# Peptides against a protein of PDB entry 3S8F: the designs that were tried, part 107

Target 1, 157 residues: chain A of PDB entry 3S8F
Amino acid sequence: VLTLFVAVPSLMTAFTVAASLEFAGRLRGGRGLFGWIRALPWDNPAFVAPVLGLLGFIPGGAGGIVNASFTLDYVVHNTAWVPGHFHLQVASLVTLTAMGSLYWLLPNLTGKPISDAQRRLGLAVVWLWFLGMMIMAVGLHWAGLLNVPRRAYIAQV
Target 2, 166 residues: chain B of PDB entry 3S8F
Amino acid sequence: DEHKAHKAILAYEKGWLAFSLAMLFVFIALIAYTLATHTAGVIPAGKLERVDPTTVRQEGPWADPAQAVVQTGPNQYTVYVLAFAFGYQPNPIEVPQGAEIVFKITSPDVIHGFHVEGTNINVEVLPGEVSTVRYTFKRPGEYRIICNQYCGLGHQNMFGTIVVKE

## One batch from the design tools (peptide; made by RFdiffusion4, then SolubleMPNN)

Design b2_p15_2_s3 (from b2_p15_2, 11 letters changed)
Fold by OpenDDE base, seed 4:
Structure b2_p15_2_s3 (fold): chain B 157 residues (1-157), chain C 166 residues (1-166), chain A 15 residues (1-15)
Amino acid sequence: as target 1 above (157 residues)
Amino acid sequence: as target 2 above (166 residues)
Amino acid sequence: SDFEEVLALLYELSA
């Protein structure tokens, strides 16, 4: 239970980012409870990639709280659940953030803007990566809950 | 302009922070629920038991596999298990159906896993520490033990068996 | 089972 207090600053940070996104969306003309989401620059892979990373981080973060829990970790530890968590945190959030940062950084470093074709390709890559990671993560978490062991090539399920 | 923007952001932050706190309490409640209902066989950090991994094979309750299963009371047993590179001892572990089994698991070499298929028994085994798991097998048969912690070249082939007798 | 209960709890949390 005491371990969950570590979640406080993490949650505060995460939802502060969400608040910033809401503000940005509303500045861009978004209205209503959800209209601000549509107003965000979804045509820019430099924006989309990190945001998708954050979206993947939501279930990953929830899983992190589970993994940090003494009682819940007993259930999921060293099962396929753990790789599922890692793929959401490292292979989704960190990787997508890195991808997004490159889409912003490279044009600025070279002084050459990305072409429309490159932009569209970037969007496709980021969305497909996210989709694949979500499918994989859900599968791994589900398998973990079915007591599929981590680091084993065979399992009784 | 900046001040106005900051005030607006603050309003949104308050809402999201409230949601954050609500989620925190939900998680605490879930943990409390699991703690209240699923603590059997789990040992808190305050009950850590230590052993010398360099002598565990020579002396003590883990030294003789033939004496690894000890009856401690009516329908109660303690099983002293070694996880080593690359296997388990005793192997097989023979226990009666319906008995309360206390597994005392340690390692003489490196970190291993102790995952019993068909059960919720799943612990890491650290040299110098004793992992304790309490379980009652309700169904007779064979239960495979899987090492789910990488321990070397033979990790993937490291298996054991628990035989539950009627 | 413990796994089923955890699944149920996670489902409720996600809903």
Scores: peptide ipSAE 0.020, ipTM 0.765, DockQ to the pose 0.098
Fold by OpenDDE base, seed 5:
Structure b2_p15_2_s3 (fold): chain B 157 residues (1-157), chain C 166 residues (1-166), chain A 15 residues (1-15)
Amino acid sequence: as target 1 above (157 residues)
Amino acid sequence: as target 2 above (166 residues)
Amino acid sequence: SDFEEVLALLYELSA
């Protein structure tokens, strides 16, 4: 019940952020239905990281609703599904947001801009992290649906 | 200038609201799909039943593992199972194939899990609470019981066995 | 794109 209640403002926030991104992209010269996406600063790890986190949060949020459903939770509860959900929420959104914030915060605090090499490395790290998390999350969710138990090192499947 | 910017923002917000509504239907559809494909044979929750965890080992239907399997009908049994640190009682649990088995599971110590491989039996076992699960084993053989709730240092080795006899 | 570059790198490393 609490999860469903929190889901409403969370969704509102998510779509508000998306609207802001579209506006920003259009201000940067993006045109058309999707052109604004390409116009966003994808060369900045401080931007890319939290955005990827948000993208990972979408299926995670949907999973949260599933987990909060009494009937659906019976299927997924205490299976590998749950860790999959956690990795999307914590290891993706929270972690990537933290990573992105550091790429902005540290240069501003120290007064020293990041080098181009550091920027490129940051982008690689963030994208690889996201990719890895998505693979892991999909695997865990799939395993959960196959009744692989949580907190057990063995399974029949 | 600011007014124009605000209007533009509102336009995009309206678009995203429309998108959000569309996605809502998608999510509902996905939930429905999940229900349709993965909820077959869901074991209904039983009535809430309480027991004293401090005495459950000494008195009552859980006290004697030799008396844990009770025939309640021609093809119906009740099995009183204890999940404890670190194992299950009785172990093995012997039941006949094709019979309706009502598991009454509780714990004398801490929270445990009761996950039977090859089945949809997957419940948490709380001290002071009796978990009731109904299941009919259609295939004979051995079914492993796994504790999927952390219960201490021996958690990973906490296993039981259900033996289904022809 | 950065994403494509990462994929290319992964492909090279996987070979």
Scores: peptide ipSAE 0.017, ipTM 0.745, DockQ to the pose 0.022
Fold by OpenDDE base, seed 1:
Structure b2_p15_2_s3 (fold): chain B 157 residues (1-157), chain C 166 residues (1-166), chain A 15 residues (1-15)
Amino acid sequence: as target 1 above (157 residues)
Amino acid sequence: as target 2 above (166 residues)
Amino acid sequence: SDFEEVLALLYELSA
């Protein structure tokens, strides 16, 4: 049970970011318990990408707690569950954050704003990426729970 | 203005912190529930047993595959399994149906996996350490052993077989 | 949803 307390700093960090998003949304005119979400700048891929990464990071973080549990790790260790966790953490959060960072960095470095077409394309890319990652992650976690081994091309399920 | 903003931010942070704590308790509760209701699926951790990987092939219970299966009691066996690049020894492992089998698994070279399909046996095998797994096969037949830890160029072909006899 | 809007855009671009 005490092993779960290792997650406290990560949770605090994650939800502090969420708090910042809520504050930003409310400053942009969002009202109500969830209305602030819609008020966020969803038209900017530099914003959308890392936020989608954060959303993927939530179940990944929960899985991290499971993976870190001495007893529960016996269920998931070296199964497809683990790659599922990694894809949420790295291929979702880190990758999407990097993608989003480019949409911020390139305009600033070049001094040229992105075109509307580039903006729309960027939004499409990050949303499709997120969708694909979620499908993959769910599949891998599901396979892991069915005891599909990691690093193997065969399985008896 | 800054003071008001600061208070507002703190309020939101406190709310989200409370949510964080709530989620933590949910996770703890889930673990507690799982342990309380699904103990049969949890393999208890054994005592750490060590072996010299440089001599394990030459001396000791892992040295002779023909002597790897040892009857330790009525309907009780210990099987000394060697996971190596790239296979398992003995192969096949022959055990009786319904017998309590204690697998003692180690490696002479690198880290390997020992994943038995159709069972909950899934352990990493470290050179210098002995992995101990207890299992009773209820159904006769062949069970494939899969290496689920990368161990070199032949990793993908590293398989073994457990034959459970009636 | 925003995602649905993006999908709609993709369909338009693919036509």
Scores: peptide ipSAE 0.015, ipTM 0.781, DockQ to the pose 0.016
Fold by OpenDDE base, seed 3:
Structure b2_p15_2_s3 (fold): chain B 157 residues (1-157), chain C 166 residues (1-166), chain A 15 residues (1-15)
Amino acid sequence: as target 1 above (157 residues)
Amino acid sequence: as target 2 above (166 residues)
Amino acid sequence: SDFEEVLALLYELSA
């Protein structure tokens, strides 16, 4: 039970970010319980990428608690579940945040704004990456629960 | 204007913090549920047991594969298994159907995995440490042992077999 | 399956 308190600082940080997003959305004209979400700049890949990363991080973080639990880790340890967790944390949040950072950084470093075509391409890349990662992560977690081993090319199922 | 903005941000933060606490309880509930639904399948493990990996091949219960399966009681066996680069011994492991099997698994070299397909047996095997797993095979047949911890160039080919006899 | 049960629980807790 005490181990679960390790998640508290992370949750506080995550939801502080969420609070900032809500405030930003409301400043952009969003109203209501969910209207602020739609008001966020979803046309900017530099914004969309890290937000999608955060969305992937939510189940990944929950999985982290599972992996840190001795009794539950017994079920998932060295199964496909573990790679699924990593792909949500590293290949989703970290990678998408890095991608989003590039979409902001490169225009600022070069002094040239990205073209509309580049923007659309960036959005496509980010969304496709997220979709692929979610499909793979769900598959890996499911396979892990079905006792598919990690670091093996064969499985019973 | 800045004061109003700060108050608004604070209100949102309070709301999200409350939500965060609620989610914490959700996670605890999920853990409790998973524990409750999977407790029946948990294989009991023994206490921490140590062994010298440098001599485990030469002396002791792991030294002779022919003596690895020891009957400890009526319908009860202890199997001393070595996971090594790159295989298992004994191989095959022969045990009777319906018997309670206590696996005592260790390694003379590096860390390996011991994952038995068709079962919930899945443990890491550390040199110098004995992994203990208790299991009863209800169905006869062959069960493949897979190494699920990278142990070197031959890792992908490291397999064993448990033969459960009627 | 265990996965389906977890999903069901998540749904119930989220509702």
Scores: peptide ipSAE 0.018, ipTM 0.773, DockQ to the pose 0.074

Design b2_p15_2_s4 (from b2_p15_2, 9 letters changed)
Fold by OpenDDE base, seed 3:
Structure b2_p15_2_s4 (fold): chain B 157 residues (1-157), chain C 166 residues (1-166), chain A 15 residues (1-15)
Amino acid sequence: as target 1 above (157 residues)
Amino acid sequence: as target 2 above (166 residues)
Amino acid sequence: DLFLEVYALLYERSE
């Protein structure tokens, strides 16, 4: 039972990141309980991508606790639930962070800023990616709860 | 001012840490709720039982598929199942409706899955270990066994059937 | 026949 306390450091880290975001938003003029969110640079795909990744990581982290739980893992193990978890953790957070990193790195490496068109395209890409991943992840988790097996081309449901 | 900035960050961190702690308890509560509402009927894990995968096909209760179904009581059976590349033995598995079935599943080769559609039976099968699953089929008919653990080139076509007789 | 052996390995054992 005490093994679940391994999540404590991870949660501390995650919410420290959130604290950093709040601080950044407030530095940019955001006020109030939620005003700092609006003040963040949502026009920059290099920022939006990893933040969306973080958002996807939240339910993924919760799922991680489920997957690590002996009794609950019995329900979800080797079902579509597991791929759903993977796509939140890897295909969302890691991938979006990588995408965002590119939007920052390439301009810096080339010494040329991205055009406005490229910026808008980048925003479209990361938002569409996030949307697609969320739809797929929800579907996979739902299917998993309906006992759809992973690594199989057929299912009862 | 760096000092002011650090102080502000610390304040936010404290708030979020408190929130983090609260969320931890929320997660625990959710787990408890899920256990209370959805884990009824979960098949408990059996004790560790070992077999020699190199001889399991030659001797013992798994060696003869014709003797795989053993009646252990008036309404109780034990079924010795082999999961192998790429199928199950015996196939089909024939059991009576309403009887308590104890599946003893092992593998002579690699790790396989044993997922029975329409049931909560879903276990991994490891060579050298015996997986024990207890289940009572309430409805007659055919139940498909699916391998949900990748086991090789024929994995996608590895199926079995449980036939529940009236 | 390697083909037949592979076919049997992949498909016939699971049927």
Scores: peptide ipSAE 0.013, ipTM 0.782, DockQ to the pose 0.017
Fold by OpenDDE base, seed 2:
Structure b2_p15_2_s4 (fold): chain B 157 residues (1-157), chain C 166 residues (1-166), chain A 15 residues (1-15)
Amino acid sequence: as target 1 above (157 residues)
Amino acid sequence: as target 2 above (166 residues)
Amino acid sequence: DLFLEVYALLYERSE
């Protein structure tokens, strides 16, 4: 119940952020239903990282609702599903947001802009991080549904 | 100028909020549908029962592993299981195939897990509380019990066995 | 359908 209660304002906040992104994209010349997405600064790791974090947070949030559901929680509780959820929420959203914030913060604090090489490397890092995290998360969720236990080195399957 | 931008932002926010609400209802509807139509296989919660963890080893139904399996009916058994640091008792737990088994599990020390591989039995065991799980083993064989809640230095090696006899 | 899969797994594990 508490998780579901928190889920409501969280969804509202998330979609408000999406609204801000749409507005920003349209200001940058994006048109149409999805054209504003293309217009966003995908060449900036400071932007890409937190956005990818948000994308990872979507299935994680859905999983949170599952975990909060008594009947469904019985299936997933203390299985690999739970670490999968955590890796989406913490290692994806929080970590990528932190990474993105650093790509903005450090140049701003030092007064030294990042080089093009550093920018490209940053993009590679955040995309690879996201990809790896999604693969691992899917695997953990799948394993959890197959009753692979959490906090154990053994598994049924 | 800024006012116009502000109004535009508000318009987008309203649209996305409407979408948010729609998605919320979709999720609620899906959960409600699942709960309403797919209730099979859910183990009912047992009655809240408390026990003194400091005396559970000395007196009561958990005190003697040899008396842990109690026949309560023609094809019904209650098994009093202790999860402790670091193992389970009785071990092995021997039960008949096809019998309705009510596991009453508690702990004399710290919180443990009771996860029976090959089944949907997966509960946490709290000192001072009795976890009740009802299950019928349809297939004979050995079922491993694992602890999936960290309980100390020996947690990783905390195993038990349920032997289902034909 | 994740919910359907959960049902299937739950049913299977209850057997």
Scores: peptide ipSAE 0.013, ipTM 0.761, DockQ to the pose 0.474
Fold by OpenDDE base, seed 1:
Structure b2_p15_2_s4 (fold): chain B 157 residues (1-157), chain C 166 residues (1-166), chain A 15 residues (1-15)
Amino acid sequence: as target 1 above (157 residues)
Amino acid sequence: as target 2 above (166 residues)
Amino acid sequence: DLFLEVYALLYERSE
């Protein structure tokens, strides 16, 4: 149980980012408990990508706590649950953050802004990536709970 | 202006930090609840037991697959299992239905997995360490052992069988 | 010989 305290720094970091998002949204005219979310620049793939990564990181982080628990890890260890977890962490947060960084970096390095078509394509890419990742992650976690083994091509279920 | 912005940021940070801490306690509470209500499904971890992987095949209880199943009491057995590249021994493992089986599993070479389908038996097997798992098979039949830890080129084909006899 | 050895390693030992 004491191992759960290792999650504190990560949670602090994650929710500090969330705080920054709320602040930014409110500065952009968002009001109310959730209105600030709508006010964020959802038309910019450089913004959307890492935010979607953060959203994927939420269940992934929760899973990390589970995986770090001695008793709960007994249930999920070396099952499909584990790849479900790190796909949320790596293929969602890290990858989408990299994608977002690219959408900022390329225009910056070239000195040329992205076209509207490129922007729309970028939005489509990151949203589709996120959707696919969530579907896969849910499936893997579900399979893991059904005791489908990791690193095996065969399973009872 | 800067002062107001700073105060606002701090307020949001404090709020979200409080939320994060609250969520942490929720998770701890959920774990505690799970442990309190579902302990029956958890196999207790045994004490750390060490073995020399370089000699485990030549001497000791793992050396002879024919002697791997040892009756330790009425309806109680200990099974000494080797996980190796790429298989298990003994194979098949034959045990009676309804008996309490203590599996003592180790490896002479690399890390392997020991995942028994249809059961909650799922442990890693480390060279030099003995994994101990206790289980009672209620249903007769064949239970497949799957290696769920990468152990080399033949990993995907590494299977074993537990035969539970009536 | 190498083929047979690899085959044995991958398929026969796992049975």
Scores: peptide ipSAE 0.007, ipTM 0.788, DockQ to the pose 0.017
Fold by OpenDDE base, seed 4:
Formats: structure tokens, sequence, C-alpha cells
Structure b2_p15_2_s4 (fold): chain B 157 residues (1-157), chain C 166 residues (1-166), chain A 15 residues (1-15)
């Protein structure tokens, strides 16, 4: 149970990012409980990518709590559940953040802004990546709950 | 205005941190609930049993596979299992249906997994430590043991069998 | 309800 307190810094980090997003959205004219979300720059892949990473990180973080729970980890440990968690944390959050960073960094380093076509392509890439990762992650978690083992080429189910 | 922005950010941070803290307590409560209702026989780390992996094959309850299944009471057995590169001992493990089985699992070499298909038995096996799992097989038949922790070149072929007899 | 469902998935899926 005490292991869960390790989650405090992670939660603080995640929700401070959320706070920054809310501030940014409200600064951009968003109002109400959810209006600030709509006001965020969803047309910029440099913004969308890390935000989608954060969205994937939410269930991943919940899974992290499960994995850190003694009794629950007993059930899911070394099953397909664990790779599912990894793909949400590394292949979603970290990877999408890296993608977003590139969409911002490269234009600034080269001094050349991205074209509208490149922007649209970037949006398509990050959204498709997110969708694919969510499908795969759900599948892996589901398989894990069905007791499909990790690091095995066979499964009972 | 930078000061106004900082004040606004602080307000939002306080709100989200409060939410975060609330969620933390919810998760702790949920874990506490699972601990209170959990009946899978998981032993806390505070009851960790140790063994010498260098001598476990030569002496002690794991040394003789013919003596691995020990009746400890009416319809109660302890099974001393070795997970090694690359298999399990004894193999097969023969136990009666409906009996309470306590598996005592350790390794003489490297870390292995002990995943029994069709059950919720799934533990890592560390050299020098004894993993203890309680289980009662309700249905007779064969249950495959799978190593789900990488243990070397033969990892993917490391299997065992539990035979539950009527 | 969600917790109970997850609990069921984790603890009641196997014998």
Amino acid sequence: as target 1 above (157 residues)
Amino acid sequence: as target 2 above (166 residues)
Amino acid sequence: DLFLEVYALLYERSE
C-alpha cells in the first residue's frame, strides 16, 4: 500500500501539465468546464502529439497503480498486461512527446516553417499512431486479463 | 501580465493537485479493499523464505523429486518445485483433485517464471528465495506450466505439467 | 461498479 505513494510525484506532474493546458485553453478564450479544451491548438501536431501521449498515459498510469499493487500485480505480472502498460507509457507518451518535439524543434532549428501539407500529414500521423497504440494496448491488457503470458509464443486462450 | 499569469496557473495547479490527491486516496482505498477481500493466498514479502541455491539440489526438500510431494494434513499437500534451465522438477507434478496444495518453488540457477495455465498461479522464481502459492485444483486433468520470465536460450521451450488425479 | 468489474475480471476469471 505504501508503494502507492511513489505515484504522488507522477500524479503531480501529470496534473500540473493538465493545469497548464487549462490555463492555455482559457487564455485562448475557452470558457466553462470543458470549453478550454476546445480552445487549445488542435491544428498543431507539435501540440496534439504530446497531448495524445498524455491521454494514453492516463490509463497507463492507472495500470501503473495496478502493477504497483501487491495483490493486483500478482494477477497481471508477466502477462500480456505488462507489455500493454509499457506501450502506453513508452510507445505512447514518450514517443508522441518525441514526435511533438520534432514538429516544433525542426522548424525552429532550420528556420523553415512546415508547410500546410506537412502540418496536415503530421496531424494524421500522430492521430493514427495514437489510435493504433490504443487498440494494441487495449488488446494487450485484455489478453493479460485472460492470463495470456508474457514472453511466450503459446497461450491457453 | 506575468504576475497575473502565475497567479492563474497557481490556482489551476491547486485545483488539479487537489484532484490528484483525492484520486490518490481513492486508489489507496481501492487497494485496501482488494487487500481486505483477497483470498488468493499471496504471502507478503515480510514472510520471505530464503534458501541456498548452490545446495538446494543436494540437500533439503527440493533435492529428491520423488519426495517433492509431501502430505502435510488431511487433503493438504506441500509440493517442492524446482524451476531450472530449462524445465521443472518434478515433472509431472501429480496432485489429487480437491486437495489444498502449497507450492514451494525455488531455482538453483537463474530467475524463472511459474505460470500455470487454467489457474491464477503466476509467480517469479528467484534463486535464493522460495515462492509460496496455495491452490486447490477443482477439476482433474493436465495443467501446463509456462516460464514467463526470460531465463536463457531455452526459455521458450521451458514447460512443465501438473497432473490432477481424481 | 467499475472497480467491481475490474475485480471480477482479475479474481473471478479463473478457478
Scores: peptide ipSAE 0.009, ipTM 0.780, DockQ to the pose 0.341

